# Peptides against a protein of PDB entry 4CIC, part 102

Target 1, 148 residues: chain A of PDB entry 4CIC
Amino acid sequence: KVSTKGHYGVQAMFDLAQHFGEGPVSLKSIAERQGLSEPYLEQLIAVLRKAGLVKSVRGAQGGYILAREPRDIKVGDIIRVLEGPIAPVESVSQDDPEHSLKFDFSVTKSVWEKVKKSIEEVLDSITLADMLKDAEEAQMAQGYMYYI
Target 2, 147 residues: chain B of PDB entry 4CIC
Amino acid sequence: KVSTKGHYGVQAMFDLAQHFGEGPVSLKSIAERQGLSEPYLEQLIAVLRKAGLVKSVRGAQGGYILAREPRDIKVGDIIRVLEGPIAPVESVSQDDPEHSLKFDFSVTKSVWEKVKKSIEEVLDSITLADMLKDAEEAQMAQGYMYY

## One batch from the design tools (peptide; made by RFdiffusion4, then SolubleMPNN)

Design b2_p19_6_s3 (from b2_p19_6, 11 letters changed)
Fold by OpenDDE base, seed 3:
Structure b2_p19_6_s3 (fold): chain B 148 residues (1-148), chain C 147 residues (1-147), chain A 19 residues (1-19)
Amino acid sequence: as target 1 above (148 residues)
Amino acid sequence: as target 2 above (147 residues)
Amino acid sequence: KKIIFDEMIELAEGFEIEK
């Protein structure tokens, strides 16, 4: 299963970032805007809340808000919360339990460590504030194409 | 399932690189050295051969060889052959087919495209020759710690 | 089969062999 958790989690957090400072957003409204099922979003938000990235606000105008400013939340923070630490997934070679990857050839391991590091660097270089800026720039570019 | 195909494919190709110029290597010998099942290795080698990264040599001393020099095979080439092109997260929402990820939010897509590009750049920056060099350096470093 | 990003993360993570 391609863990869609990371993808949908980033979308949900981005939606909350777009409404940051406007008060609490309902799960229903996020689900509708992001094309997510509400039950699936509830699961994602529960994890994000437990990790302290999202806060729940109670009351008639209750819902969820970002726990920190968009500039203080990296995409990497969201992914690490949802997918876990890019931890050495124990190679649960589900298919061949007997072939314990004994030969962790140090050389092949180093290749994947480089890949991991590169992914982490990219994800940690992007904040929700950067994503907001990119969205604004994209909207401005679309607006200019209609006036030409 | 963590696609072990990429991992084991790189290991198998690295084994062939270590024996490059020594003639054909049997699947059995690769499987033994890399801790792989021979049937699994046969599947990997079939894909790699079809992609032109490996050649089969027939005869009593037959087996497999790299189709190109180790310096001319990137890790990225191996991964692309075994796993296919690194696609952005096509939301294969297996579980909710009706939620066509309509909102491929251009912004979230751009994040994943940046990650994809970074992965491709890393994998394309490493050749089998680089891996051979790293292995030699590691062996030398171990040898110096024993003296 | 296109490697989806999650598969690549899983690949990258799966290679974190237990020290």
Scores: peptide ipSAE 0.143, ipTM 0.765, DockQ to the pose 0.197; fails the geometry check
Fold by OpenDDE base, seed 1:
Structure b2_p19_6_s3 (fold): chain B 148 residues (1-148), chain C 147 residues (1-147), chain A 19 residues (1-19)
Amino acid sequence: as target 1 above (148 residues)
Amino acid sequence: as target 2 above (147 residues)
Amino acid sequence: KKIIFDEMIELAEGFEIEK
């Protein structure tokens, strides 16, 4: 479930980035393009809006826009908003009370901390602007394959 | 469940690494030291044994040993054995049939591939020997605080 | 909900392109 929220949240934000500067986009149109249910997307957008990553525009042509430029939104920002901070392994022990032995094995904890740090660094290195650029490059590559 | 398996699997393998060269270690002793239930540990050890990371020794002083030296076992090897190959998103979509929309969004996929690659690189950069060294350094640091 | 490392792995795994 957490994985799905992060994935779809990034997709929804990327859709808004593709339309940045064109005005507000309806939830329906985002849902259709991204293959999401409108109710599910509404939940995601509510969280993203509360966090100040998305703005709602009211009116007949109302909808949603990015609250900041695509270059100013990291994938890590989106994930942290939707899923919260990456928990250390210790929080997993609460959902399994029988195995909640907080064996604070300092050495194994250090392994997971290294992994966490690596994930954060990757996600914080990618902006919505980077994703837009990658999409443009992919489209150009597909266009060249039809001419050969 | 996957998180717990990976975590406890690494702990169990690390315990075996700490006793490497001392002979076979009983499941009971590993379970006690690592705070694991013996039945749960038995499941983990069965998988690790099948993958050739652990060997069973039979007899009155029987138990388990690492099948390879600690330097030749990466944390990534342990995780891949216990969790399987990092399964494509298609398997997560089965648990939530309503949201199983395989949106093959190429650009978002590339983000997660970068994350995956980064995780694999980190886990493959750490051996059980590295963990042993880190444990020794931590013990020495604690010893110096009391003097 | 804190992202559990495993959920991130599962997420990353979910995007494995069958090479």
Scores: peptide ipSAE 0.145, ipTM 0.765, DockQ to the pose 0.087; fails the geometry check
Fold by OpenDDE base, seed 5:
Structure b2_p19_6_s3 (fold): chain B 148 residues (1-148), chain C 147 residues (1-147), chain A 19 residues (1-19)
Amino acid sequence: as target 1 above (148 residues)
Amino acid sequence: as target 2 above (147 residues)
Amino acid sequence: KKIIFDEMIELAEGFEIEK
């Protein structure tokens, strides 16, 4: 699973991108549209805000906005913020704690490094603006399918 | 984490690749070299054997061999056998079961599909033969650092 | 079981710690 955090974080950021330029969006409205728990979303938004991807707006029409234009936010940036640096999760092999991954088999490591690099390249190649464009194209395609 | 299964499976298959052409390798010897539990390795090897990636050899010098040449086994093949199909996002939100990912947000799905495709392409681009070559090159490089 | 992206990231990350 893309961490539930990464998945929901990208969804929340995409929701904010869809409303970019329209003013602040409430967490409640994002949660409702994205099917997220509001408390969970609050935690995600707090991290995203601390990382400078989201800004909080105070007031009666308060809420959150993207801190940057959608074109200036990569999916990779969102994932790195939410999941931390794609930091080596400590090998808590729950099943056999005694056999620590002793042998850093350099070759197997290189395979996973290649996978990591590929993932990073893909995620860094996609911006929120790209996602917005894809959404518009998909809506247009759906609209055309209803008129045919 | 690449599932412990995928990781250890690739290690076990790589060990078999290193001994390819030398005859059958015992599970015990693989387990010892790779730092794996023998019972756990036995489960992995059973799956790999069923998938036709490994063959069992019977007899006093019995054990396991690769069923194919290292060049004919992709890392992706090993992973698909052990883990099943690579899925980027299984929507098992453990934390909030009630909020079913109702909105198949086609756009977010497309992002993860791109990631999946990229992972598959990478894993399918690496064979056990490539890994053997990389290991040889790494050993040569280490040998040169000591000189 | 489907290999989950998170698991792949975690694996890729786990291999970086030992440097």
Scores: peptide ipSAE 0.142, ipTM 0.770, DockQ to the pose 0.229; fails the geometry check
Fold by OpenDDE base, seed 2:
Structure b2_p19_6_s3 (fold): chain B 148 residues (1-148), chain C 147 residues (1-147), chain A 19 residues (1-19)
Amino acid sequence: as target 1 above (148 residues)
Amino acid sequence: as target 2 above (147 residues)
Amino acid sequence: KKIIFDEMIELAEGFEIEK
């Protein structure tokens, strides 16, 4: 299973970022906006909360908020929380259970380590604030296309 | 299925690179060295051959060779051949079949496009020749640790 | 669960939104 956890987790966190400063957001509202099942979102939010990226607020206006400012949450932080450390492909080949990929070949490992590092660098270079900015720019660009 | 095709494909191609200039290598020998099933390797090699990365040689000393020099084969080339264009795998989340990942959110898409681009850049920066060099350096380093 | 690189590739691949 391609863990869609990372993808949906980033979407959910981005939704919370868009509402940052507006108070608690209900899981239902996030689920509706992001096209997620509420039960699935509950699981994601539970993990994110445990990791200290999200806070729950209790009461009539209860829900969830970002635990930190959008600028202080990297996409990489979200991914690491949801998916754990990017492990090298312990590809248990489903097709050949007997062939444990003995990563005996240091060289192939090095390739994947380089890829991993690159991914981490990219994900750590993007904050929720950057995503908010990109969204605003995209909206402005769309707005300008309607005026031309 | 996490396509281990890319991983094993790179291993198989690297094995062929290590034997480049020595003549054709049997699938059996590659499979044994790389810890792959021969039938699985046959499938990989068929794809790689069709893409022009590998050549088959017929005869008593038949087998497979790289179709190009190791320096002219990027890891990215191997991955693209085996995995195809990084098409949006409609990740039918097995857990929620009704929620087709409508990548409706342009912003999230942008994040993943950046990741994709970064991966492609890395994979395109590494050739089989680079891998051979790294292997040689690693062997030398191990040799020096024994002295 | 460790993000298996393959999952990341698949994720990256999955994000090629067909234009």
Scores: peptide ipSAE 0.139, ipTM 0.766, DockQ to the pose 0.084; fails the geometry check

Design b2_p19_6_s4 (from b2_p19_6, 9 letters changed)
Fold by OpenDDE base, seed 1:
Structure b2_p19_6_s4 (fold): chain B 148 residues (1-148), chain C 147 residues (1-147), chain A 19 residues (1-19)
Amino acid sequence: as target 1 above (148 residues)
Amino acid sequence: as target 2 above (147 residues)
Amino acid sequence: KKINFDDMITLAEGFEIEK
């Protein structure tokens, strides 16, 4: 599951990328722009900060900044920090322990490993800088549609 | 979510693929081999049958068979039948409705669309016949390790 | 928490672009 956590974490990091070089951004402003609750965003930012993807700046104009350039942060890095390693299907043994026959059927496991690898490759191929570029291209395309 | 449903559905379909051409297989035998409860397997098979991936054979030696050859059934077909279309992240809005601001940020959405597409491509690239081949190769590799 | 495969597909499914 790219949990709500992974989804919103990428949104928050992208917001910080859009403001990279402009100085610290308040959590309130990020929450407002990204449609997140401030308390939820605080939890996300705490994890991202601990992982060294975000820095806290203290003071009256304090807030948060990216700890690295947008080109040096992959979407995969954000997801791994928030969700942990993209693990193969751990045996769904938790909900029904009686039916948790971990039939680790090797062949079916290999299918899920292929899916996992593909997801990792995609997420590791996209940086925050790539996302910024895509946003700029989308804005230019919208601007051209109004002039035609 | 490749739910437990998708996972076990692929296992059940793979079991039927291993017995393809041998006649109908009982749900009990599939459940025993795949470590599934028979009632749970009945639910999965009902969905797969309705989708035309499995056929029921009636009689004393009745059971289930694949409705198509293993090469004509993709893993993606099984997953789509059991889980629905591999849809991008529905807003996990159910647990905390207050935080369910569907901020449809277009750029972040595009990231998940790329992930979705990648998953679909992988699952649509694997057939039950490919899985059978992989199983045979794995068995041969184990046999060579004992000599 | 390890993102299990179920979580990854749910993530992929949850972004249904209503076209």
Scores: peptide ipSAE 0.198, ipTM 0.793, DockQ to the pose 0.145; fails the geometry check
Fold by OpenDDE base, seed 2:
Structure b2_p19_6_s4 (fold): chain B 148 residues (1-148), chain C 147 residues (1-147), chain A 19 residues (1-19)
Amino acid sequence: as target 1 above (148 residues)
Amino acid sequence: as target 2 above (147 residues)
Amino acid sequence: KKINFDDMITLAEGFEIEK
């Protein structure tokens, strides 16, 4: 599952990217913009902070900032932090012990490994800076549609 | 989770591919080889049959065969049949109505769409014939290690 | 069931057989 965590984590990080250089952003403001509950966002931000992707700023204008430039944060980095290492999928074996996949068909595993690798490659190819650019392009495209 | 359905579906289809041209394979034999319950396999095979990926053969030597050659069946075809169309990221909105992702952030959606596309491309690039080849190569490699 | 992204990631992750 891009768990709700991964999805919302990327959204929260993207929100911080949009405000990068503008100073600290409050959790409340992020939550409001991203449609997240503040408590849920607090949990996400705590994980992201611990991983060094986000910094907390103290004071009257306290809040959160990206710990690195948007170009230096991959979507893959965010997902790995929130979801853990793309954990080797819990072997289907644990849920139904009676159906111990006797034949560890190396071949079927290889298919999923290829899928995993492709996902990782995609997520590692996208930075928050890329997302910012895409957002700008989308806004421009919408603006042009209104002028036609 | 590749739903247990997708995983086991690919395994079952691969088993049928390994026996392609040898005649019908019993569900029991597939279940035994793949470590599946026969009832579970029956459900999978029913879906795969309905989708035209598998054929049932009646008679004393009855069972199932691939409906097409292994080269003509993509892993993506199997997954789509079992899991349905890879839905666009259903807006996480349905499971937690309170957390309605208000901002359909087109950008975050685009990330997931890219991931989806990549997965589809990979799954559509792999046929059962490719899997058979990989299995043969793996067996050969194991044989050389013992020597 | 539509494979949602979560399912896809889980798919990709779930097949790592614990060595």
Scores: peptide ipSAE 0.176, ipTM 0.798, DockQ to the pose 0.239; fails the geometry check
Fold by OpenDDE base, seed 4:
Structure b2_p19_6_s4 (fold): chain B 148 residues (1-148), chain C 147 residues (1-147), chain A 19 residues (1-19)
Amino acid sequence: as target 1 above (148 residues)
Amino acid sequence: as target 2 above (147 residues)
Amino acid sequence: KKINFDDMITLAEGFEIEK
């Protein structure tokens, strides 16, 4: 499940990417811009920091920065850090707790493996730099609509 | 979420595909082969039937059959029936119920849309007939390892 | 933590924006 955690993690990382080169960004400012609770964001940032995707800067102008350039951070990297490896998990259905998905059915497993691979390929094809570019293009498109 | 529902639904449909042309299959037999509870399978089959992917046959040899040939049923069709349209579920994070994912952030939304599209393309590229072929190939490969 | 495939598919399914 790209959990809420993965989603918010990508948002937070994207926010940091937008401010890349401008210095450290406070958690409060990220939380406000992204509509996240500060405590929740602290947890996300802690994980991302531990994984080496984010750096903390200490001092009066302290905060967080990307540990790498936006072009060197894939969305897949963020998701893998937050969610772990995309693995087919034997989910016990909430509806039938007694029946563990016997993922051992080789053919159905192969379907899910193909899906997994496709997701990984997509997420690994998108960098934070790509997202920045898309945002700029979207802003320009909106700006043109206001001036016409 | 390809829920357990989607997974088991694909398994059940695949079981029906394996028996396609052999006549109706009982829910009991499907449940036994797929390791599912019969009541749970009944719920799945009811949904699949309502969607027109499965037909019920009445009588002493009654049961269920695929409503279409295996080649005409995509895995994506099964998933869409069972899980609904792959819609961005505002997953309220269990961890922060007060913060709905403002999916309104256009750029992050686009990432997830790309992921969605990719999943749909994969699931729509696989038919029950493809799965049958894969199963046959796997069985042949296992048979060759025993010699 | 392993991303549960169910979660990935749920995510994928969750992203169908009702047009």
Scores: peptide ipSAE 0.186, ipTM 0.792, DockQ to the pose 0.155; fails the geometry check
Fold by OpenDDE base, seed 3:
Structure b2_p19_6_s4 (fold): chain B 148 residues (1-148), chain C 147 residues (1-147), chain A 19 residues (1-19)
Amino acid sequence: as target 1 above (148 residues)
Amino acid sequence: as target 2 above (147 residues)
Amino acid sequence: KKINFDDMITLAEGFEIEK
């Protein structure tokens, strides 16, 4: 589950990437554009800032900027910061004690580890710059459809 | 989420694969070996049977068998049957109305689609036969550590 | 919070926009 946290975190970071080089962006503006509550975004940004992915700029035109260029931030970096390490098999939540996964079936675990690795590889292969490019291409494709 | 359903489903199917060719296996025996409740396993098996991955054998020595050879059952097949299509982004449950994901960000969606595709490819690359082989190799490796 | 495998699979599954 890309937690709601991971999902929104990627959205917020992508918004900052879109404004990279334009100066600091207010949390309010990000929240409005991304459909996030400002308080929730504040929590996300705090984590991202602590991890060094985002910087706070002070002043009347203050706000937030990416701490690194979009090409230097992987989606995987964002997810790891917000969600922690991508763990494939969560121990089945303690809620139903009767279904204690007694048998850590090593083979089944290996399947999920392969899935985890695959996810990590994908997320580490995508940068915010790649996302920007994809967005631009999508916009151009839409624009060309309107002019035809 | 490989739901508990998907996880246990793969375990149950793997158990059946281990006994493939030996005849029908009782749900009780699977449940005991896999640490599952029998009622829960019954539900899983019902779904798997309906999907044609498992067959019921009647009689005093009745039970369940794989409907196909282990090599012809992918982990992805099991997961799709139990979980449905591997959807990367569950629409954030309606529970917190204030955080309505208003913007289906097409680009963010594409990231998750790539993740989904990758997962599907992995799960479709693994058969029950592959799992059997891995188990055998692991057992041999353990056996060699004890001599 | 570790992205649990269950969460990853849920994530992967959740991204399937049911058409």
Scores: peptide ipSAE 0.185, ipTM 0.788, DockQ to the pose 0.161; fails the geometry check

Design b2_p19_7_s1 (from b2_p19_7, 8 letters changed)
Fold by OpenDDE base, seed 4:
Structure b2_p19_7_s1 (fold): chain B 148 residues (1-148), chain C 147 residues (1-147), chain A 19 residues (1-19)
Amino acid sequence: as target 1 above (148 residues)
Amino acid sequence: as target 2 above (147 residues)
Amino acid sequence: SSIGTEDILEIPEDRPLAS
């Protein structure tokens, strides 16, 4: 499962992408549009800002903007920032020291590595610009359904 | 993350694949080799058996066998049996009724659907026979490092 | 830590981000 954090992080970043070039967007407005709690969004934005994906703008019309163009932000970049590297197989081994199954099963590890690689490839193939385009196409399709 | 259930389920099925054609394998022996608790393995095997991936053999040399040849069991089949359909994006919406965010974001949903599809394609491309082959190749490679 | 299919698809319940 994409973590709730990853999911909402992508939503928040997509909201910022939709407003790219319009100036700073308040967290409150993002939270309202995306149906997120403002405190939760603040935490997400703080991480994204620290990673250099978002910039904070101060002032009366202060808020947040994308730090880069939508075409230069991959979904994979957002997920890596929020969740870390799309999980290495290793963390199954550390927390339960007693059942340190010497996961000597290189073969099962290789299966999950292939899955990981496939996910990374997909997420790295999708930019915020691609998402914007898809949204525009979807809106046009809906608009055409209302006008017919 | 593959659930612990999916992970250990694939390990248990792989163990049965390694012994395919040798007759029934006891749960105890699988548990020992895979480092699983026997009770946990019993639960996994019960699900896998119900799904028709594993057969129980009764008798003095009783135990479990693969119900099909290793080539006819995909990793995706094992995961679907243990975890259900590789989660439809929809399960995010059902359990918290109050924050029924009309996930009207068709676009974000489409991203996760693409991810899901890619995972399914990978898991459906790998059989237990492929895993057996990879294990043999890895053992040969290790054997060559010792010489 | 094998990201299993379930963890990729599991939206973790909002655990408060550890400060």
Scores: peptide ipSAE 0.030, ipTM 0.788, DockQ to the pose 0.118; fails the geometry check
Fold by OpenDDE base, seed 1:
Structure b2_p19_7_s1 (fold): chain B 148 residues (1-148), chain C 147 residues (1-147), chain A 19 residues (1-19)
Amino acid sequence: as target 1 above (148 residues)
Amino acid sequence: as target 2 above (147 residues)
Amino acid sequence: SSIGTEDILEIPEDRPLAS
């Protein structure tokens, strides 16, 4: 599950990608377009900025921009920043020492590692530029349906 | 994230697969081997039984068995039974009605659909028989390292 | 409760089973 945080983070980054090259975008405008609360978006953007995926621009026309070109930002990069490392299954064993899952069944762990790897491969195969292209293609397809 | 429920469900089903053909296994013995609480396991097994993945055997040597051969049970089948359908991203919009994700950005949705599909493909590619084989291979590899 | 795609990508934090 991409957490709500990951989902909204990708939406916010995609909004910034759509405006890439147009200058700084205000958090208010992103929040309005993406249906996010401004305070929540502020938290997301703070994390993304600290990770170097977004830049803050100061001034009267201040706001945020992508720190890199859309083609240089993978969805996987955004998720790793917001969710942390796609943790291997090992995190379940550390928090409850008494229910040490003694039998870390190597076999069941391997199933989840395969799932994790597959998720990582998918997320690392998609850039913000790919998402922009998909959006353009979808808009063109909708435009053609209205003219028929 | 496979929920804790999904994780433990797969462990319990794998334990039953390891004992397939040996007769009924008690919940107590599964709980002990898998490090699960017996009450929690009872809940999991009830769901799995209702879905027809396990059978209850009555009597003094009663317990549970797989309802099918290990090769006929995918990990994906277990997860779908315990967790429900691998829900598309749409479930996020239902729980907080006020934060209706109004902009179901078709593009962002497509990303998560790709992830979902990938997970389904992986989970549907692994059977309990595949897991048994992997366990046997791992045991053989460990045995050879001690000689 | 359907495993939302969110739950599958959520690395299980030990959140207590919602009753």
Scores: peptide ipSAE 0.029, ipTM 0.783, DockQ to the pose 0.157; fails the geometry check
Fold by OpenDDE base, seed 3:
Structure b2_p19_7_s1 (fold): chain B 148 residues (1-148), chain C 147 residues (1-147), chain A 19 residues (1-19)
Amino acid sequence: as target 1 above (148 residues)
Amino acid sequence: as target 2 above (147 residues)
Amino acid sequence: SSIGTEDILEIPEDRPLAS
């Protein structure tokens, strides 16, 4: 599961990517466009900023920009910043110290590790630039449907 | 995220796979081996049985068996039965009905669909027979470290 | 129940299922 945090984080970063090169974007504008609460977005942006994915710009036209080019930001980078390592198989074992799950769930663990690796590979294969391209292609396709 | 339900369901099915051909296994025995509560396991097994992945055997030596051979049960089959379709993208929009997210989140949706597809492919590539083989290999490797 | 994208990434922590 991508958490709501990861989902909205990717949306916010994608919004910033769409405005990359146009100058700083206000959190209010992002929130309005992405259907997010401004306070929630502020928390997300704070984390993303601390991780160096976003920069704050000061002034009357202040706001936020991507700290790197869209091509240099993977979806996986965003998710790792917001959620941490993609699905650490946190050992089910930690919360109940007494029941040392005697069974070496190594095999079942390996299944989830394979899933994790697959997710990481997918998310690391997609950049914000790729998403921008996909959006442009989708818009063009919609535009062509209206002109035919 | 595989839910706890999916995780424990795979464990329970794997336990049944390890005993495949040995006859019916009691829920109590599975629960004890897998560190599950018997009531919880009963709920899981009920779902798995209804889906035709598990059969109940009646009698004094009654219990549960796999309904199919381990090679004919994918991990993906177990997860789909317990969790439903692996991540239908639709649910993100359902919790806040009022904010019609005006923005065609088609692109962000497509990212998650790619992730979903990748997960499905992985889980559909692994059978209970593959898991049994991996367990045997792991046991052999541990045995060789002690000699 | 629609398995949200959120559920796929959650590796269950062994929280005892509330009976």
Scores: peptide ipSAE 0.031, ipTM 0.786, DockQ to the pose 0.173; fails the geometry check
Fold by OpenDDE base, seed 5:
Structure b2_p19_7_s1 (fold): chain B 148 residues (1-148), chain C 147 residues (1-147), chain A 19 residues (1-19)
Amino acid sequence: as target 1 above (148 residues)
Amino acid sequence: as target 2 above (147 residues)
Amino acid sequence: SSIGTEDILEIPEDRPLAS
C-alpha cells in the first residue's frame, strides 16, 4: 500500500518538478494546486527537505525548490523517504513466542519478497522527469482532441 | 502491503497444497501447522471455498482439499479472492466539486497503476506448485548443509 | 476536511485482534 503520505508526497514533489527552474514555490501555492492542507504539506516538506529532496529558499519570494533535477529523483526515492523501506507484509509481530510453530514461512516470505522487489523496481524506474513527460504527452493528446 | 488476510490465506492454501492427493485435511491440523487460530481459519476457508479454490469433504475423516491442482492456483487468485481486486489508489471521492482543481492527478494515478500491474504480474506468475517446488529445494539445501 | 488519501494497495491492516 502506498500510504496517503506517499501519495501526497509524490504529488507535492511533482508540483515542484512542474515549476523547476522558475524559482521557489510557496507552500500555500502547492497546497492550493494539489488540494492539500497547508499544515499537512508543511510536515511532508519538512521530511523531504531533511532527506535532501527539497531545498528551502529564504526571503520575501522564498519557498521551496527541488534539490535535484527531476531526472535525478525517482518515485522510489520519495516513497522511501516518506514511508521507509517498502515492507511487503507487515511482519507479524513475533510477540507470541510460544506458538512459533516452525512452519516454513520461508516460502511464503519469498513470495512477498518478490512482490517487494517488483514494487521497488517499478518505483525506481519512474523519475519526476518521466512524470513531467507523461503530463506533457497527456496535455498534447487533449489538445489534439479539441482540434478534431 | 499484503494484508494479514492475504498472508494467512496463502499460508493455508500452501498447507493444503502440501497435502494435495493425501485426502482431506482438518481445519484443526492446518491451524496447528500454520500457527493460525481455528476461528480465523474457518473464516478464511469459508471465503476460499465460496470462490471455488477449496472443497469441503464431509464425514468422520472429513476436512478440506484444494479444489484444483496446485499448478492451477496462482497466488494472485488467492489474493483476489481474499482482498478483492488489487485496487489502485482509491479514487479520491469526487465529493468536493469546488476544489477539484484539475491537477493532473492522471500522472500520479498512472504511477500507481504501474505498481498495481507489476504486483498482479508477480502474483499471477507464482502458483502453489511453484511454492511446493521452492519448499522442496529449500529442504534439499538444508539436508546438504547437515552433511 | 482531511482528504483521506485512499491507500493504493489498501491491503487493510488487520485491526489488531483485540486481546
Scores: peptide ipSAE 0.024, ipTM 0.783, DockQ to the pose 0.206; fails the geometry check

